# Ledger of designs, part 92: peptides against a protein of PDB entry 6MBK

Target 1, 240 residues: chain A of PDB entry 6MBK
Amino acid sequence: GFEMVNFKEEGFGLRATRDIKAEELFLWVPRKLLMTVESAKNSVLGPLYSQDRILQAMGNIALAFHLLCERASPNSFWQPYIQTLPSEYDTPLYFEEDEVRYLQSTQAIHDVFSQYKNTARQYAYFYKVIQTHPHANKLPLKDSFTYEDYRWAVSSVMTRQNQIPTEDGSRVTLALIPLWDMCNHTNGLITTGYNLEDDRCECVALQDFRAGEQIYIFYGTRSNAEFVIHSGFFFDNNSH

## One batch from the design tools (peptide; made by RFdiffusion4, then SolubleMPNN)

Design b2_p10_4_s2 (from b2_p10_4 with V4E)
Fold by OpenDDE base, seed 5:
Structure b2_p10_4_s2 (fold): chain B 240 residues (1-240), chain A 10 residues (1-10)
Amino acid sequence: as target 1 above (240 residues)
Amino acid sequence: SAREIPVLPP
């Protein structure tokens, strides 16, 4: 139904290989293919996770370290996904001095400085943990853990993290959703949900797409990348 | 594709 294509200006995206109708379930990603806090716990990071309160409390940081560990693992299942991720981001953590100076005239400067400060503090903390903690010795990051590595991982998670239900549906957890997050953004409505019965992320087409057209989705107005687990695609056909 | 940025928690 679709293929990965490198679009000149938009980078990687999905292109339809057949006609796809609006509201058609064209893409699904089973939980086993997601990078989740749970998969982080079950990875080489698991022993350290079980001993570090920050990793346990901050699922986004757990995902960042999971991403770094898998990137450093040649045989990682997620290598094909990780290789599609940008090497750098247009996020505040990558702003040059001139960009920061421009923001000094805005209220956004406080958020930028806060993010820089928090990221630097986290890096300093985890650098020490990786150097000294016994369970860090088996991590592929032991000999190479730079601020640039951490900045990249944090930015990758920040720009791609999603809330999904836990397996039992009792809580929400964080996930990176391979393949699905390759869809580029367009204006519209959220057409992605999580199917607990089949234990998969499901995406329906926002509109009709013809064979050869790029498939776009609406990411939502992401203050927080909250996957609104609307279990039902209640298309409020407010036909009122 | 890159998405909009949530602020890192403190």
Scores: peptide ipSAE 0.027, ipTM 0.690, DockQ to the pose 0.054
Fold by OpenDDE base, seed 1:
Structure b2_p10_4_s2 (fold): chain B 240 residues (1-240), chain A 10 residues (1-10)
Amino acid sequence: as target 1 above (240 residues)
Amino acid sequence: SAREIPVLPP
């Protein structure tokens, strides 16, 4: 029903290969294909995760390190996904001096400075951890962990992380959703939810799309999505 | 998606 296409100005996106009707379930991604905090625990990062309080407390950082470890692993299952990610982001961590100077006249400057400071401190902390912790020796990033790497991973997660239910539905966890997050943005309503019965992320079409049209979704006010665990989709017929 | 919306911490 769709294909990945590199659109000149928008980068990668999804294009319909057939007509898709509004509210049609056109895309689903099983849990096993997601990059989650749980998959991080089950990866080469697992031993370090089990002993580092920050990784345990901050799922977004766990995902960032998971992303870095998988990127550094030639045989990673997620290599095809990782290769589609931007190399740079329009996030505060990538702002140039002129952009920061412009923001000095706004209230946002405090958040920008806080993000810079926090990211730098996190990097310094984890640099030391990677250099000294016994369980870091097997990490593929052991000898290649720069601030640029960390900035990229943090920005990737910040812009693409999603809340999904745990397998038992008892709590929420964080996930990157390959293939689904390739959809570019449009104005509308959130049309993505998680189906616990089938253990998959599901996306229904926001509108009719004709064959050959780019498929857009609405991410809300941020690039990440929070799924409705109990009510499912916005559309009543798609509630789980 | 190559176009990402800037996210500021709360």
Scores: peptide ipSAE 0.022, ipTM 0.639, DockQ to the pose 0.038
Fold by OpenDDE base, seed 4:
Structure b2_p10_4_s2 (fold): chain B 240 residues (1-240), chain A 10 residues (1-10)
Amino acid sequence: as target 1 above (240 residues)
Amino acid sequence: SAREIPVLPP
């Protein structure tokens, strides 16, 4: 067992409510709870998605718009999750001019500039789409789509997107994993997998945690967190 | 979670 706690320096995290042993399956998230490209297609965004080539080609952008639509929807199933997301990020899209100037001496500046340019272009494109496309009229963000909104959504997805299998296991898709992504990061090994039989993300404990301790996980090298969890990640045969 | 994991190196 665990509970969500707001830690002063780390923001929201998970705290153990009992002793958890290393490699114990302590957390699982069924597909139905995930924010996926498929859930985006099945949402109010679906009609626009079906007609916009960029949304179809770029699952991360589809997730970003899915986040924005759900955030703007008071009755969204994902409101509890969305409310736990940071309002701002320490990512390149939030860098101040002085931070960017500091990076000018590094090779990273090209990637930063590329990200800025791409994000700005995407915003400009979708601003026009939202204003002109017939299926955009039903989007809750139609009259309130700012660059700040888009920057936030893109940054949220960039920092939290994961790769999971499709329901049939034939392809990989993108997902945000509520509850699981509440775990703060520590150094270690990836301990999360996707169980196709039970159709859920599964997380085993990286180490022993005592009751009252914060539960940390290793996010991997989250450039694009290719959290391609091969089914074999959990050595323990779930005896199903 | 402070998943402000920088995608880009600082």
Scores: peptide ipSAE 0.025, ipTM 0.650, DockQ to the pose 0.048; fails the geometry check
Fold by OpenDDE base, seed 2:
Structure b2_p10_4_s2 (fold): chain B 240 residues (1-240), chain A 10 residues (1-10)
Amino acid sequence: as target 1 above (240 residues)
Amino acid sequence: SAREIPVLPP
């Protein structure tokens, strides 16, 4: 087993409550617990989603709005998860003026400016949609949709989105994976996959963990967006 | 987890 713990420097993480062996399936998350594009479509956002081309085309934005709607809903099933999310992120959207000035000497400045510009444009677009679209009237965020809200949601999704298979395994979709995404990062191999037979995300231990130790996982070298939960555990038998 | 992985947009 494991428990959620607030670590001083790393924020929330998972701590082992018993000894866990390497390659042991210690954590699984059924599809029904995930925040997905499908759950967004089945939520209060569904009617707007069905009529907005950007929400339909950009699953990450659909997840961002899903996250905002659920955050604004006191009785949301995902409230316990949402409360574990950071209030701010070390993403370019949160860079202070001095950090941006530092980046002016780097090639990264163009990406930062692009991200700011795109996010601002998206906000302006959706602000208008929320104010004018008939299907936005039921959204709990209608009267409380700020740039800060949007920045937070986009950053939350950007840092936590994962690719998972659809129920039939024919396509990929985007998901936030509660509980699993509480694991902090360490160097290693990807030890998370999706089990279609049981319709759940499965995580096996990267290494032996003793009772009381923090459980780390490897997020990969790429953005979480590229974390293709390949159906196969690429356990390279690094028999070390 | 503060997933502060700066995801550079592609």
Scores: peptide ipSAE 0.025, ipTM 0.678, DockQ to the pose 0.054

Design b2_p10_4_s3 (from b2_p10_4 with V4L)
Fold by OpenDDE base, seed 2:
Structure b2_p10_4_s3 (fold): chain B 240 residues (1-240), chain A 10 residues (1-10)
Amino acid sequence: as target 1 above (240 residues)
Amino acid sequence: SARLIPVLPP
């Protein structure tokens, strides 16, 4: 009972196509539709993942490379999802000189500089890995791996990664959740969980939504500093 | 839209 819509100022979001009641299960996403660390391991990235300690230790970087590989693959199952992602982000990695200067008066500047340094270091490392590692030869990004590509992928993951259980429920893993991650943010309560019996993410409505209204979810408690650093936006009604 | 990471509660 929803559709993807491009809203002014907010970008893409979900709009109700019928009346949805509070607590109604209106959206679910099976594991097979998620981009996960497991799907990365099962992709063309798998051989490299199995030999690179950073990819193994940092699931967010594994997702970033998975996203880049799938973006570079015309026949990727996730092409429809990838095409909905922003081309640029309002995150610190995209800040212009004036925005960085503005932050110099804040404590956030140290985190911004840390993100720049870490991302640049990671790029330099993986550029060398992609150029020299035998298992990188089959990657569709082999000859097209730029800092801009890496910045985009890292920012996409940073703004959209979720923790979900493994299939056996014994551990947590990282996932991008297509379709669900189109819902824009509002204040409220967490209304999304993972149903292990049906092996799917499940989202219940935070409130009543009428046909034609945008469907919002609560992303969780974040400080304004965390919004800037991790999400790239300010939420005026942020109570934290 | 740039999003906050919704960390789903386990």
Scores: peptide ipSAE 0.038, ipTM 0.745, DockQ to the pose 0.163
Fold by OpenDDE base, seed 3:
Structure b2_p10_4_s3 (fold): chain B 240 residues (1-240), chain A 10 residues (1-10)
Amino acid sequence: as target 1 above (240 residues)
Amino acid sequence: SARLIPVLPP
């Protein structure tokens, strides 16, 4: 009962095609449609993942490389999803010199500089890995791995990563959730969960939506700035 | 829009 629409001010979102009632299960996404750390391990990236400690320790970086490998693969199952992603982001990694100068008067500047340094170090490390590691030879990005590619992938993951249970429910893993992540934000309560019995993400309606109305979800209490600065890049206090 | 997708609650 919904469709993807480009809204003038909000970009892509979901529009109801019928009346949806509050608390109605209107959207679900099976695990097989998610981009996960597990799907990264099962992809062309799998052999490299099995040998690289950083990919193993940092699920967000594993997702970033998975996203880059799938983007570079014309026959990727996720091409329709990847084509809906922004080409650029309003994240600190895309700030112009004047925006960075404006932030110099704020406490956020230290976090921005840390993010820049960490991203640059990660890129330099993985550039060397891609050029020298035997398992990198089959990656579609081997001869086309730029900082701009890495910046885009990291920003895509940072703005869209979710925690979901592993298949056995024993641990938490990271996932990108196609279709569901097209919902724009409104104030309210979290109405999305994971159903382990049916192995799917489930979203219930926050409120009544009429046919033709945009469907909103609540992204939580974290500001975009707080999530970008704290949740995207600073997972592990690994002093590397 | 930078879509902060909610971390699904545990």
Scores: peptide ipSAE 0.042, ipTM 0.743, DockQ to the pose 0.144; fails the geometry check
Fold by OpenDDE base, seed 1:
Structure b2_p10_4_s3 (fold): chain B 240 residues (1-240), chain A 10 residues (1-10)
Amino acid sequence: as target 1 above (240 residues)
Amino acid sequence: SARLIPVLPP
């Protein structure tokens, strides 16, 4: 149905290998393939997670550390996925001085400064935790935890995290969705859901796609300002 | 590649 392709301007995306009809279920990702807060708890991070209140309270940070641990693990199941992630992002944490100066004329500057401040504080906190906590000694990042690593992981999660139901459907949790998150954005409607019966993310086609066309999805009803802050891109045809 | 946090609808 589809293949991963490196599109020169958009980076990696999905291309149809056959005609796909609107509303056709063309892509599904079982829970077992997701990077979740639960998979983080079940990983080498689990012992530290069980003792750190911030990891427990902030699922996005738990995912960031999970991503870093798996990246540092040569035998990680998620290595193929991690290798498809950008090495850098257009998120505020990567803004150059001129980009920050431009934002000083906007209301977004407060959110940018908040992100910088929060990320720096989190890094400083977790650097100390990794250096001193007994359960951090087994983490593959123990001797390789830089601000650049943390910034990358936080930005990866910020741009790719999703809410999914827990296995019992009683609550929501956070997940990175490999393969699915390779789809680039277009204007439209949300066409992805979670099927609890089959325990998988399901994506239906937003429109007809012909063989050889890039498959796009709609990422959600956010303003362009929110896209810049949360997703690191501007969409000119955004209706919001 | 997806850069937005799609909140998957339930």
Scores: peptide ipSAE 0.037, ipTM 0.745, DockQ to the pose 0.176
Fold by OpenDDE base, seed 4:
Structure b2_p10_4_s3 (fold): chain B 240 residues (1-240), chain A 10 residues (1-10)
Amino acid sequence: as target 1 above (240 residues)
Amino acid sequence: SARLIPVLPP
């Protein structure tokens, strides 16, 4: 029904290979293909996760480290997905000095500075953890953990993390959704949900798409800045 | 590729 294509201005996206009707279930992603907090716990990160309170408390950071560990692992199942991720982001953590100066006249500057400060503190903390913790010796990033790596992983998670139910449906957890998050944004309605019976993320078409057209989805009403500010670093447990 | 996350509503 679709294929991944590199669009010159939009980066990677999905293109329809046939006509897709509005409300047609064209894309689903089973839980086993998602990068989740649970998959992080079940990875090489698992032993460290089980002993680090911040990784346990902050699912977004757990996903960031999971992403870094999998990126550093040539045989990772998620390599095809990770290779489609941007190398840099237009998010506050990548703002140049002049962009930050421009924001000084806005209320957003406090959130940007908070994000910078929190990210720097997290990096400093985890740099020490990676250097000193016995379970960190097995991590593929042990000798190559830079601020740039951490900034990238945090920004990747901030721009791609989703809430999904746990397997039993009793709680909400965080996930990166490969293939689905390749859809570029358009204005509309949210057309993605999670089917617990089939244990999969499901996306229905926002509109009719013809064969050869790019498939767009609606990401919601949040700006990148708002999402990064409000959803990335301000999870209720982000008091750390 | 999406810069914004569609936060799937729970």
Scores: peptide ipSAE 0.035, ipTM 0.736, DockQ to the pose 0.131

Design b2_p10_4_s4 (from b2_p10_4 with S1P)
Fold by OpenDDE base, seed 2:
Structure b2_p10_4_s4 (fold): chain B 240 residues (1-240), chain A 10 residues (1-10)
Amino acid sequence: as target 1 above (240 residues)
Amino acid sequence: PARVIPVLPP
């Protein structure tokens, strides 16, 4: 009932191929299609994950490395998804000098600087890990791990990570949700949940969408400052 | 463009 389309101004999004009614379950994504901390552990990253405390403690970084490893793997199951991701982002890690200078008049500047420092520190740490750790030898990024790679992966995860339940529903874990995360943002209510019985993410339509219309979802309550810091954009109709 | 994807409720 939908297709991926490159929209002017907004980039890629989902377009309805038929009329979709409000509250209709139009999109679901089974767990097996998600990029998760679990899938990272089950990949070539697994041995390193099992021995690195930061990867274990910070699921977002685990996802970032998972994303990099899969990107570097031509036969990766997630290649179709990875190819839909932006090559760069409008987030703080990509800000030019003028953009940073603009933010100097705002409280966001401190968060921007923190992101720069933290990301640089993480890169330096993991560069050393990749060069020296025995379990890094099988990683496809062993001989090709640049700051630009890391910045991209961290930014991808930062903008697209979700919490989902574990299979038994006892805990939460982090996931990238292919296809679903192609939906662009509009004001409204959260219309996505996780169905544990069927083990899938489920999205119901926020409103009626006619055939040919772009399908939007609500990303949740965010201030404009949070959008800048985490998403890199302002939403004019943002009521928060 | 970049976006913030929601945390899904259980």
Scores: peptide ipSAE 0.046, ipTM 0.779, DockQ to the pose 0.174
Fold by OpenDDE base, seed 4:
Structure b2_p10_4_s4 (fold): chain B 240 residues (1-240), chain A 10 residues (1-10)
Amino acid sequence: as target 1 above (240 residues)
Amino acid sequence: PARVIPVLPP
């Protein structure tokens, strides 16, 4: 019912291959296709995860490292997804000096500075971990872990992380949702949920889409900066 | 470009 297309202005998005009616379930993504904290634990990152308190405490950081490890792995199952991700972001961690100066007149500046500081500290911490921890030797990023890599991964997770239920439905965990997160934004209502019975993310059409039209979803009433500041970096309520 | 993906309800 849809295909991935590179749109000139919006980048990658989804295009309808047939007419899709409003509220029609047109897209679902089974748990097994998601990048989750659990998939991170079951990856090459698993041994390090099991011994690093920060990775265990901060699911978003675990996802960031999972993303970096998979990006550095040519045979990764998620390569097709990772290759569709932006190489850079318009989020606070990428702000130029003038953009930061503009924010100095706002309350957001404190959160931006906090994010910069925390991200830098995390990088410094994990740089040392990667250099010294025995289980880090197996990581494909062992000899190529830069701040740019970390900034990219953290920003990718901040902008794309979602809460989903655990398999038993008892808790909430974090996930990146391939294919679904390729939908670009339009004004409307959230039309995505998680079907625990079928163990899949489900998206219904926000409106009628004709064959050949781009399929949009509603991201919510927030800017990228607001999401990163309020929902991304501070998600786990950890000051690390 | 950067995207802000909604947090899905559990």
Scores: peptide ipSAE 0.052, ipTM 0.781, DockQ to the pose 0.139
Fold by OpenDDE base, seed 3:
Structure b2_p10_4_s4 (fold): chain B 240 residues (1-240), chain A 10 residues (1-10)
Amino acid sequence: as target 1 above (240 residues)
Amino acid sequence: PARVIPVLPP
């Protein structure tokens, strides 16, 4: 009922191939297609994850490394998804010197500096881990782990991470949701949930969409800037 | 453009 299309001003999005009615379940994504902390544990990253406290404590970093490992793997199941991701982001970690200077007069500058410092510290830590830890030897990143790689992965996760229930529904975990995350934003209500019985993400239409129209979802009341600054990096008091 | 996807509601 939909297709991925490159829209001139909005970039990639989803276009309806038929008429979709409001509240119609038009899109679902089974857990097996998601990039999750659990799939990271079950990947080549698993042995290192089991031994590193930061990876265990910070699901967003686990997803970032999972994304990097899969990107470096030509036969990765998620290659088609990874290829749809931007190569660069309009996030604070990509701000030029002039953009940072402009923000010096705002309260946002402290959050930007915090992100820079935290990301740099995390990179330095994991660079050492990758070079010295026995379980890092099998990672495709051992000889090609740059700050630019880490910045990209962290930014990808920051802009696309979602909370979903664990398989047993007892806890919340983090996930990247392929295909669904291609929807662009419009004003409205949250129309996506997780169906535990069928073990899938489910999205119902916010409004009627005609064949040929772009399908939008509501990202929530927060601005993209607010999400980028507050939601991406600051899950835990990064005392690290 | 960078997309910020909402956290799925509980």
Scores: peptide ipSAE 0.056, ipTM 0.781, DockQ to the pose 0.141; fails the geometry check
Fold by OpenDDE base, seed 1:
Structure b2_p10_4_s4 (fold): chain B 240 residues (1-240), chain A 10 residues (1-10)
Amino acid sequence: as target 1 above (240 residues)
Amino acid sequence: PARVIPVLPP
């Protein structure tokens, strides 16, 4: 019902290949296709994860390293997804001098500096870990871990991380959602949730989309990272 | 592609 297309101004997005009606379940992504903290634990990163308190405590960093490990792995299942990710981001970590100077006149400058400082410290910490920890020797990034790599991975996670339920629904975990996160933004309501029974992310159409039209979703204000898992969708007929 | 407003790393 859809295809990935590179739109000139918006970059990659999804285009309908048929007419899609409002509230139609047009896209679902099973847990097994997600990049999650659990998939990180089950990957080559697992042994290091099990022994590093920061990876254990900070799921976003675990996802960042998961991305880096998979990117460095030619046979990674997620290579097709990773190749669709931007090489650079509009995050503060990529701000140029002029942008930083502009922000000096705003209250945002403190957050920017905090991000720079924290990210740099994290990089320094993990650089040492990768160089010295016994379980880091088998990581594909062992000899190729630069600040630029880390900045990219952290920014990828910052812009694309989502909260989903654990398999048993007892708690939440973090995930990157391939294919789904290719949808570009439009104004509307959150139309994505997690179906625990089928163990998949589900997205219903915000509106009617005709064949050939780009499919948009509503990101909300940091709301696309939080699935409606308790009450389901905002549509009464799509509660999960 | 989907984007969330970046949050500060802890």
Scores: peptide ipSAE 0.035, ipTM 0.734, DockQ to the pose 0.054

